Peptides against a protein of PDB entry 4Z5W. Designs and how they scored, part 102

Target 1, 305 residues: chain A of PDB entry 4Z5W
Amino acid sequence: IPDVFLELNKLWYFSAQSNLFNGEMPRSLSNSRSISLLSLRNNTLSGQIYLNCSAMTNLTSLDLASNSFSGSIPSNLPNCLRLKTINFAKIKFIAQIPESFKNFQSLTSLSFSNSSIQNISSALEILQHCQNLKTLVLTLNFQKEELPSVPSLQFKNLKVLIIASCQLRGTVPQWLSNSPSLQLLDLSWNQLSGTIPPWLGSLNSLFYLDLSNNTFIGEIPHSLTSLQSLVSKENAVEEPSPDFPFFKKKNTNAGGLQYNQPSSFPPMIDLSYNSLNGSIWPEFGDLRQLHVLNLKNNNLSGNIP

## One batch from the design tools (peptide; made by RFdiffusion4, then SolubleMPNN)

Design b2_p17_8_s2 (from b2_p17_8 with R2V T14H T16V D17E)
Fold by OpenDDE base, seed 3:
Structure b2_p17_8_s2 (fold): chain B 305 residues (1-305), chain A 17 residues (1-17)
Amino acid sequence: as target 1 above (305 residues)
Amino acid sequence: SVTPPSTELGGGIHTVE
């Protein structure tokens, strides 16, 4: 990428995704005063991620995903006072979340999907201080770690939590009950155990629940038949979605379906591939907004309602 | 024992292809 961004003093949006750009990020780009949205996703950019946050006063969105960047997660990003959205997916950091992210009050959407992030306990302890954090994607990190169950963890404004394919141990953490605005929960493809907690049915905005491919036992909590978002069409306030799309693969070899916003996901309960027992509740018939109920590969018995 | 299919690192939602 040429170092010409100093001349582009009116550049608000720069998208150069899915190209063949290599080398380092241009210094003029890292010092751009005008840029609000920066996407360099799916290139071969390398070196350290450095942004001059004192210069980049308009930066609101940063997508650097699927690049060959090296080194640490930039600890100075919280100084980018308008930075809301970060996509660092498929950047191999081999790092922990910086302690400075406790101060990241502008942060609304964060993805580290498949970024070799370590220490989920530290990550969640840090990120809980991000009071405006609504979307958190941590898929393909923290391999075989334990999902913290510390009741003091609080993500008050969290709407989307995705921590899939981490082989995480532990239980569904009670601290998620402190996230009453949660709309989408994906904890699939872990080693989570215990029972599915009844308080999940109290998450009135929860329209998408994926607990598939875990080791859950016991009955399906009857409270899931009372998920208000699945009973009635609440007009989900169109809150601004993350500036990055979501991808769901049904199989490792299948092309992922792209979802440009969380609301584009079909209303779903997926509890498949667990060790759940008992009956299917007839009251699942009350979930008039539910598109997908997946209970396959469990130990369920009785009649199908 | 329904062995869940191998937890091949391909399930769940991602933010990249």
Scores: peptide ipSAE 0.419, ipTM 0.767, DockQ to the pose 0.763
Fold by OpenDDE base, seed 2:
Structure b2_p17_8_s2 (fold): chain B 305 residues (1-305), chain A 17 residues (1-17)
Amino acid sequence: as target 1 above (305 residues)
Amino acid sequence: SVTPPSTELGGGIHTVE
């Protein structure tokens, strides 16, 4: 990418995604006062990620996903006072989340999917201080770590939590009950154990639940038949979605289906590939908005309602 | 026969193509 962005003093949006760009990010781009939206996703860009947050006062969205960047996560990003959305998916950091992210009050949406992030306990302890954080994607990190169940963890404004394919141990964490606005939860493809907690049915905005491919035991909580978002059409206020798409893989070999916003996901309960027992509750028939109920590959018995 | 849970990596939602 040429180093010409100093002359582009009116450039508000720069998208150069899905190209063959290589080398480092231009210094003039890292110092742009005009840019609000920057997407360089799916290139071969390399070097250290550096942004001059004192210059980049208009930066609101940053997508650098699927690049060959190296080194540390930029600890100065919280100084970008308008930066809301960050996609750092598929950047091999091999790092922890910086402590400076405790101060990241502008942050609304963060993805580190498949970025070799380490220490989930530290990551969640840091990110809970991001009071405006609504979307958090941590899929394909934290390999074989324990999902912390510290009741003091609090994500008050969290709407989308995705921590899939981490081989995480532990249980469904009680601190998620402190996220009453949660709409989408994906904890699939882990080693989570214990019972599915009944308090999940109290998350009135929860329309998408994926707990598939874990080691859950016991009965399906009856409270899941009372998920209010699945009983009635809540007017899902179209809240501003993250400036990055979501991709769902059904298995290791499947291509990802693209979803441009969280509301594009079909209303779903997926509990498949567990060790759940007991009956299917007839009251699942009350979930009139439910598009997908997947209970396959469990120890369920009795009649299908 | 109940197929045991798969703990393989690569399923779920992510934000990369």
Scores: peptide ipSAE 0.453, ipTM 0.796, DockQ to the pose 0.880
Fold by OpenDDE base, seed 4:
Structure b2_p17_8_s2 (fold): chain B 305 residues (1-305), chain A 17 residues (1-17)
Amino acid sequence: as target 1 above (305 residues)
Amino acid sequence: SVTPPSTELGGGIHTVE
């Protein structure tokens, strides 16, 4: 990418995604005062990620996903006072989330999907201080770590939490009950154990629940049959979606379906590939907004209602 | 026989293809 962005003093949106750009990010781009939306996703850009946040006063969205960047996560990003959306997926950092992210009050949407992020306990402890954080994607990180159950963890404004394919151990953490605005929860493809907690059914905005491919035991909580967002249409919260797409893979070898916003996901309960027992509750019939109920590959018994 | 959950890392939602 040429170092000409100083002359582009009116450039508000720069999308150069899915090209063959290599080398470092141009210094003039890292100092752009005009850019609000920057997407360089799916290139071969390398070097250290550096942004001059004092210059980049209009930066609202940053997508650097699927690049060959190296080094640490830029600790100065919280100084980008308008930066809301960050996609750092498929950047191999091999790092922890910087402590400076405790002060990241502009942050609304963050993805580190497949970014070799380490220490989930520190990551969640830091990110809970991001009061405006609504979307958090941490899929394919924290390999074989324990999902922290620390009761002090609080994500008050969290709407989308995705921590899939981490081989995480532990249980469904009770601190998620402190996220009453949660709409989408994906904890699939982990090693989570114990019972599915009944308080999940109290998440009135939860329309998408994926707990598939875990080691959950016991009965399906009856409270899941009373998920208000799946009973009635009334809670369609029009919220600003993150500026990055989502991709759902059913299997490692399957092409991902693209979803441009969380609301594009079908209303779903997926509890498949667990060790759940007992009956299917007939009251699942009350979930009139439910598009997908997946209970396959469990130890369920009795009659199908 | 409960087929053990395939330890195939890569299921779930991502933000990249």
Scores: peptide ipSAE 0.452, ipTM 0.796, DockQ to the pose 0.840
Fold by OpenDDE base, seed 5:
Structure b2_p17_8_s2 (fold): chain B 305 residues (1-305), chain A 17 residues (1-17)
Amino acid sequence: as target 1 above (305 residues)
Amino acid sequence: SVTPPSTELGGGIHTVE
């Protein structure tokens, strides 16, 4: 990428995604006063990620996903006072989240999907201080760690939590009950155990629940048949979605389906590939907004209602 | 016993193609 961004003093949006750009990010780009949205996703960019936050006063969105950047996560990003959305997916950091992210008050959406992030306990302890954090994606990190159950963890404004494919141990953590605005929860493809907690049915905004491919036991909580978002069309106020798309693989060999917004996901309960027992509750018939109920590959018995 | 497919196959939602 040429070092010409000093002359581009009116450039608000720069998208150069899915190209063959290599080398470092040009210094004039890292000092741009005009850029609000920066996307360099799916390139071969390298070196240390550096942004001059004192110069980049208009930066609101940063997508650097699927690049060959090296070194640490930039600890100065909280100084970018308007930065809301960060996509650092598929950047191999091999690092912990910086302690400075405790001060990241502008942050609303964060993805580290498949970024070799370590220490889930430290990550959640840091990110709970981000009062405006609504979307958190941590899929394909924290390999074989334990999902912390510390009751002091508080994500009051969290709407989307995705921590899939981490081989995480532990149980569904009680601190998630402190997130009453939670709309989408994906904890699929872990080694989570115990029972599915009944308090999940008290999350009135929860329209998408994926607990598939775990080691859950016991009965399906009857409280899941009373999820208010699945009973009635509450007009989920379309809050501004993160500037990055979501992808879901239906099958291991299929291309990911792209979802531009969390609201584009079908209303779903997926409890498949567990060790759940008991009956299917007839009251699942009350969930008039439910598009997908997946209970396959369990130990369920009785009549299909 | 339906052995769940290994968690190594990687599923769930992510933010990359």
Scores: peptide ipSAE 0.459, ipTM 0.801, DockQ to the pose 0.749

Design b2_p17_8_s3 (from b2_p17_8, 6 letters changed)
Fold by OpenDDE base, seed 1:
Structure b2_p17_8_s3 (fold): chain B 305 residues (1-305), chain A 17 residues (1-17)
Amino acid sequence: as target 1 above (305 residues)
Amino acid sequence: SVVPPSQELGGGIHTVE
């Protein structure tokens, strides 16, 4: 990418995604005063990610996903006072979340999908201080770590939590009950154990639940038949989506389906590929907004209602 | 026979192709 952004004093949006750009990010771009949305996703850009947050005063969205960047996660990003959305997916950092992110008040949406992030306990402990954080995607990180169950963790404004394919151990964490605005939860493809907690059915905004491909035991909580967002249409508050798309893989070999916003996901309960027992509750018939109920590959018995 | 849950990585939602 040429180093000409100093002359582009009116450049508000720069998207150069899905090209063949290589080398470092231009220094003029990392100092752009005008740019609000920067997307360089799916290139071969390299070097250290550096953004001059004192210069980049208009930066609101940053998508650097699927690049060959190296080194540390930029600890100065919290100084980008308007930066709301960050997609750092598929950047091999091999790092922990910077402690400075506890001060990241502008942050609303963060993805580190497949970014070799380590120490989930530290990551969640830091990110809970991001008061405006609504979307958190941590898929394909924290390999074989334990999902912290510390009840003091609080994500009060969290709407989308995705921590899939981490081989995480532990249980469904009680601290998620402190996120009453949670709409989408994906904890699929982990090694989570224990029972599915009944308090999940108290998350009245939860329309998408994926607990598939875990080691859950016991019965399906009857409280899941009372998920208010799946009973009635009334609570589909379209909140501002993150400026990055989501992709769902059904398995390792499937192409991802693209979803431009969390509301584009079909209302779903997926509990498949666990060790759940007991019956299918007839009251799942009350979930009139439910599009997908996936209970396959469990130890369920009795009649299908 | 219950097919054990696939321990294969790569399912779920992510933000990259």
Scores: peptide ipSAE 0.494, ipTM 0.819, DockQ to the pose 0.869
Fold by OpenDDE base, seed 2:
Structure b2_p17_8_s3 (fold): chain B 305 residues (1-305), chain A 17 residues (1-17)
Amino acid sequence: as target 1 above (305 residues)
Amino acid sequence: SVVPPSQELGGGIHTVE
């Protein structure tokens, strides 16, 4: 990418995603006062990520995903006082979340999907201080760590939590009950154990639940048949979505389906590939908004209602 | 027979293709 952004003093949006750009980020780009949205996703950019937050006063969205950046996560990002959305997916940091992210009050959406992030306990302890955090994606990190169940953890404004494919141990954490605005939960492809907690059915905004490919035992909690968002179509106020898309692979060999917004996901309960027992509750028929009920590959018995 | 959970890593939602 040429170092010409000093001349582009009116540039508000720069999208150069899915190109063949290599080398470092231009210094003039890292100092741009005009840029609000920056996307360099899916390039071969390298070096350390540096952003001059004192200069980049208009920066609201940053997508650097799928690049060859090296070094630490930029600890100064909380100084970018308007920065709301960050996609750092598929950047191999091999790092912990910086302690400075406790001060990241502008942050609304964060993805580190497949970024070699370590220490989930520290990451969640830090990120709980981000009072405006609504979307958190941590998929393909924290390999074989334990999902912390610390009751003091609190994500009051969290709407989307995705921590899939981490081989995480532990249980569904009780601190999620403190997230009453949770709409989408994906904890699939872990080693989570215990029972599915009944309080999940009290998350009245939860329309998408993926607990598939874990080691859950016991019965399906009857409270899941009373998920209010799946009983009635409330007019969910379309809150501003993250400026990054979501991808779900149905099969390992299939291309990912792209979802531009969390609301584009079909209303779903996926409990497949667990060790759940007991019956399928007939009251799942009350979930008139439910598009997908996946209970396959469990130890369920009785009649199919 | 408990079908072991498919050990295939990489399921779930991502923000990259």
Scores: peptide ipSAE 0.469, ipTM 0.799, DockQ to the pose 0.780
Fold by OpenDDE base, seed 3:
Structure b2_p17_8_s3 (fold): chain B 305 residues (1-305), chain A 17 residues (1-17)
Amino acid sequence: as target 1 above (305 residues)
Amino acid sequence: SVVPPSQELGGGIHTVE
């Protein structure tokens, strides 16, 4: 990418996704006063991620996903006082989340999907201080770590939590009950155990629940039949979605479906590939907004309602 | 540990193709 951004003093949006850009990010771009949205996703950019937050006073969104950046996660990003959205997916950091992210009050949406992030305990302890954090994607990190169950963890404004494919151990953490605005939960493809907690049914905004491919036991909580968002069509307040899309593979060999916003996911309960027992509750028939109920590959018995 | 390609680690939602 040419070092010409000093002359582009009115540049608000720069999208150069899915190109063949290589080398380092231009210094003029890292010092741009005008840029609000920066997306360089799916290139071959290298070197360290450096942003001059004192210069980049308009930066609101940063997508650097699927690049060959090296080094640490930039600890100075919290100094970018308007930065809301960060996509660092498929950047191989091999690092912990910086302690400075405790001060990241502008942060609303964060993805580290497949970024070799380590220490989920430290990550969650840090990120809970981000009071405006609504979307957190941590899929494909923390391999075989334990999902913290510390009740003091609090994500008050969290709407989307995705921590899939981490082989995480532990239970569904009680601290999630402190997230009453949670709309989408994906904890699939872990080694989570214990029972599915009844308090999940108290998350009135929860329309998408994926607990599939875990080691859950016991009965399906009857409280899941009373998930308010699935009983009634609440007008989901169209909150600004993250500036990055979501992807879900339907099958390992199929192309991923792209979802531009969390609200575009079909209303779903997926509890498949566990060790759940007991009956299917007939009151699942009350979930008039539910599009997908997946209970396959469990130890369920009785009649199908 | 080599992080396996996103194909070898199971399903779930992610933010890249």
Scores: peptide ipSAE 0.499, ipTM 0.812, DockQ to the pose 0.306
Fold by OpenDDE base, seed 5:
Structure b2_p17_8_s3 (fold): chain B 305 residues (1-305), chain A 17 residues (1-17)
Amino acid sequence: as target 1 above (305 residues)
Amino acid sequence: SVVPPSQELGGGIHTVE
């Protein structure tokens, strides 16, 4: 990428995704006062990620996903006072989240999907201080770690939590009950155990629940038949979606379906591929907004209602 | 007992293809 962004003093949006750009980010780009949205996704950019946050006063969105960047996560990003959305998916950091992210008050949406992030306990302890954090994607990290169950963890404004395919051990963490605005939860493809907790049915905004491909036991909590978002069409206030798309693979070998917004996901309960027992509750018939109920590959018995 | 297919890493939601 040429070092010509000083002359582009009115440039608001720069999208150069899905090209063959190599080398480092140009210095003039890292110092741009005008750029609000920066996307360099799916290139071969390398070196250390550096942004001059004192110069980049208009930066609101950063997508650097699927690049060959190296080194640590930039600890100075919290100094970018308007930076809301970060997509760092598929960047091999081999690092922990910086302690400085405790001060990242502008942050609303963060993805580290498949970024070799380590220490889930430290990551969650840091990110709970981000008071405006609504979307958190941590899929394909923290390999074989334990999902912390510390009740003091608080994500008060969290709407989307995705921590899939980490081989995480532990149980569904009680601290998620402190997130009453949670709309989408994906904990699929882990080694989570125990029972599905009844308090999940008290999350009145929860329209998408994926607990599939775990080791859950016991009965399906009857409280899931009373999920308010699946009983009635609440006018979900269209909060601003993150500036990055979501992808769901149906199977390991299938191309991902793209979802531009969290609201584009079908209302779903997926409890498939567990060790759940007991009956299917007839009261699942009250969930008039439910599009997908997936209970396959369990130990369920009795009549299908 | 239907052994679930080996929990090959790669299911769930992502933000990149």
Scores: peptide ipSAE 0.485, ipTM 0.806, DockQ to the pose 0.770

Design b2_p17_8_s4 (from b2_p17_8 with R2V T14L T16V D17E)
Fold by OpenDDE base, seed 3:
Structure b2_p17_8_s4 (fold): chain B 305 residues (1-305), chain A 17 residues (1-17)
Amino acid sequence: as target 1 above (305 residues)
Amino acid sequence: SVTPPSTELGGGILTVE
């Protein structure tokens, strides 16, 4: 990418995604005073990620995903006082989340999907201080770690939590009950155990629940038949989506279905591939907004309602 | 081997199949 961004003093949006750009990010771009939206996703950019946050006072959205950047996660990003959305998916950091992210009050959406992030305990302890954090994607990290169950963890404004395919151990963490605005929970493809907690049915905004491919036991909580977002449409608060679309891939290497908003996911309960027992509750028929109920490959018995 | 689905924020090449 040419180092010409100094002359582009009115540049608000720069999208150069899905090209063949290589080398380092231009210094003039890292010092741009005008840029608000920066996407360099899906290139071959390399080197250390460096942003001059004191210069980049208008930066609101940063997508550097699917590049060959190396080194540490840039610890100075919290100094970008307007930075809301960060996509660092598929950047192989092999790192922990910086302690400085405790001060990242502008942060609303964060993805480290498949970024070789380590220490989920430290990550969650840090990120809970991000009071405006609504979307957190941590899929394909933390391999075989334990999902912290510490009740003091609090994500008050969290709407989307995706921590899939980490082989995480532990239980569904009670601290998620402190996230009453949670709309989407994906903890699929882990090694989570215990029972599915009844308090999940109290999450009145939860329309997408994926607990599939775990080791959950016991009955399906009857409280899941009372999920208000799945009973009626009235609670579908159209809040501003994260600046970046979601992708649901059938395979890590395959193309994915694009979802521009979390609300564009089909309303779903997926409890498949567990060790759940008991009956299917007839009251699942009250979930008039539910598109997908997947209970396959469990130990369920009785009549299908 | 069932390859786990992945959900990523802005993640991946949109191959419009």
Scores: peptide ipSAE 0.057, ipTM 0.675, DockQ to the pose 0.136
Fold by OpenDDE base, seed 4:
Structure b2_p17_8_s4 (fold): chain B 305 residues (1-305), chain A 17 residues (1-17)
Amino acid sequence: as target 1 above (305 residues)
Amino acid sequence: SVTPPSTELGGGILTVE
């Protein structure tokens, strides 16, 4: 990418995703006063990520995902006072989340999916201070760590939490009950154990629940048949979605389905590939908005209602 | 062993099916 962004003093959006750009980010781009949305996703950019947050006063969205960047996560990003959305998916940092992210009050959406992030306890302890954080994607990190159950963890405004494919140990953490606005929870493809907690059914906005491919035992909580968002069409408040797409892949070699917004996901309960027992509650029939109920590969018995 | 789908696309992965 040429170092010409000083001349582009009116550049508001720069989207150069899915190209063959290599080398480092141009210094003029890292100092752009005009840019609001920067997307360089799916290139071969390298080096350390550096942004001059004192210059980049209009930066609201940053997508650097699927690049060959290296080094630490830029600790100065909280100084980008308007920065709301960060996509650092597939950047191999091999790092912890910076302590400075405790001060990241502008942050609304964060993805570190498959970014070799370490120390989930520290990550969650830091990110809970991001009071405006609504979307958090941490899939394919924290390999074989324990999902912290510390009751003091609080994500008050969290709407989307995705921590899939981490091989995480532990249980469904009680601190998630402190996220009453949670709409989407994906903890699939972990090593989570214990029972599915009944308080999940109290998350009135939860329309998408994926707990598949874990080691959950016991009965399906009857409270899941009372998930309000799945019983009634409440007006899903179209809150601004993150500026990064979501992808659902069925297989490693399959093209992922792109979803531009969390609201584009089908209402779903996936509890498949666990060790759940007991019956299927007939009251699942009350979930009139439910598109997908996946209970396959469990130890369920009795009649199918 | 269901290999978790490789995050090929730079978006947030939802589910590994």
Scores: peptide ipSAE 0.200, ipTM 0.698, DockQ to the pose 0.186; fails the geometry check
Fold by OpenDDE base, seed 5:
Structure b2_p17_8_s4 (fold): chain B 305 residues (1-305), chain A 17 residues (1-17)
Amino acid sequence: as target 1 above (305 residues)
Amino acid sequence: SVTPPSTELGGGILTVE
């Protein structure tokens, strides 16, 4: 990428995704006063990620996903006072979340999917201070760590939480009950154990629940038959979606289905591939908005309602 | 082997088919 962005003093949107760009980010780009949205996703860019936040006063969205960047996660990103959306998926940092992210008040959406992030306890302890954080994606990190169940953790404005395929140990954490705006929860493909907690049915905005491929035991909580978002069409307030797309892969080798908005996910309860027992509640018939109920590969018994 | 549907948010190979 040429170092000409000083002359482009009116450039608001720069998208150069899915090209063959190599080398480092141009210094003029990392000092751009005009750029609001920057996407360099799916290239071969390298070196350390550096942004001059004192110059980049208009930066609101940053997508650097699927590049060959090295070094640390940039600790100065909280100084980019308008930066809301960060996509760092598939950048192999081999790092912890910087402590400076406690001050990241502008942050609304963060993805570190498959970025070799370490220490889930530290990550959640830091990110809980991001008061505007609505979307958090941490899939394919924290391999074989324990999902912290510390009751002091609070994500009050969290709407989307995805921590899939981490081989995480532990239980469904009680601190998620402090997230009343939660719409989408994916904890699939972990080693989570215990019972599915009844308080999940009190999350009135929860329309997508994936707990599949864990080691959950006991009965399906009857409270899941009363999830208000699945009973009635409450107007899902079209809040501004993250500027990065969501991808649902059906298989590790399959192309992911792209979803531009969380609201485009089909309303779903997936409890498949667990050790759940008891009956299917007839009251699942009250969930008039439910598109997918997946209960396969459990120890369920009785009649299908 | 049912490979994990990883919801890889943001990191998808956009195979532009």
Scores: peptide ipSAE 0.027, ipTM 0.671, DockQ to the pose 0.143
Fold by OpenDDE base, seed 2:
Structure b2_p17_8_s4 (fold): chain B 305 residues (1-305), chain A 17 residues (1-17)
Amino acid sequence: as target 1 above (305 residues)
Amino acid sequence: SVTPPSTELGGGILTVE
């Protein structure tokens, strides 16, 4: 990418995604005062990620995903006072979340999907201070770590939490009950154990639940039949979605189906590939908005209602 | 109705890329 962005003093949006750009990010781009939306995703860009946050005062969205960047996560990003959305998916950092991210009050959407992030405890302890954080994607990180169950963890404004395919140990953490606006929860492809907690059914905005491919035991909590978002057609407030798409993959190596917004996901409960027992509750018939109920590969018994 | 891709492997892996 040429170093010409000093001349582009009116540039508000720059998208150069899905090209063959190589080398480093231009220094003039890292100093752009005008740019609000920057997407360089799916290129072969390399070197250290550097942004001059004191210059980039209009930066609201940053997508650098699927590049060959190296080095540390930029600890100065919280100084980008308008920066809301960050996509750093598929960048191999081999790092922890910077401690400075506790000050990241502008942050609304963060993805580190498949970015070799380590220490989930520290990551969640830091990110809970991001009071405006609505979307958090941490899929394919934290390999074989324990999902923290510390009740003091609080994500008050969290709407989308995706921590899939981490081989995480532990249970469904009670601190998620402190996220009453949660709409989408994906904890699939982990080593989570225990029972599915009844308080999940109190998350009235929860329309997408994926707990598949874990080691959950016991009965399906009856409270899941009372998920209000699945009983009634709530007008899902079209809150501004993150400026990055979601991808649902069949496996780690498959191409993903792209979803531009969380609201584009079909309403779903997936509890498949666990060790759940007992009956299927007839009251699942009350979930008139539910598109997908996946209970396959469990130890369920009795009649299908 | 977007029929979710019937993943033989359950719900699939949700990522951002």
Scores: peptide ipSAE 0.250, ipTM 0.705, DockQ to the pose 0.214; fails the geometry check

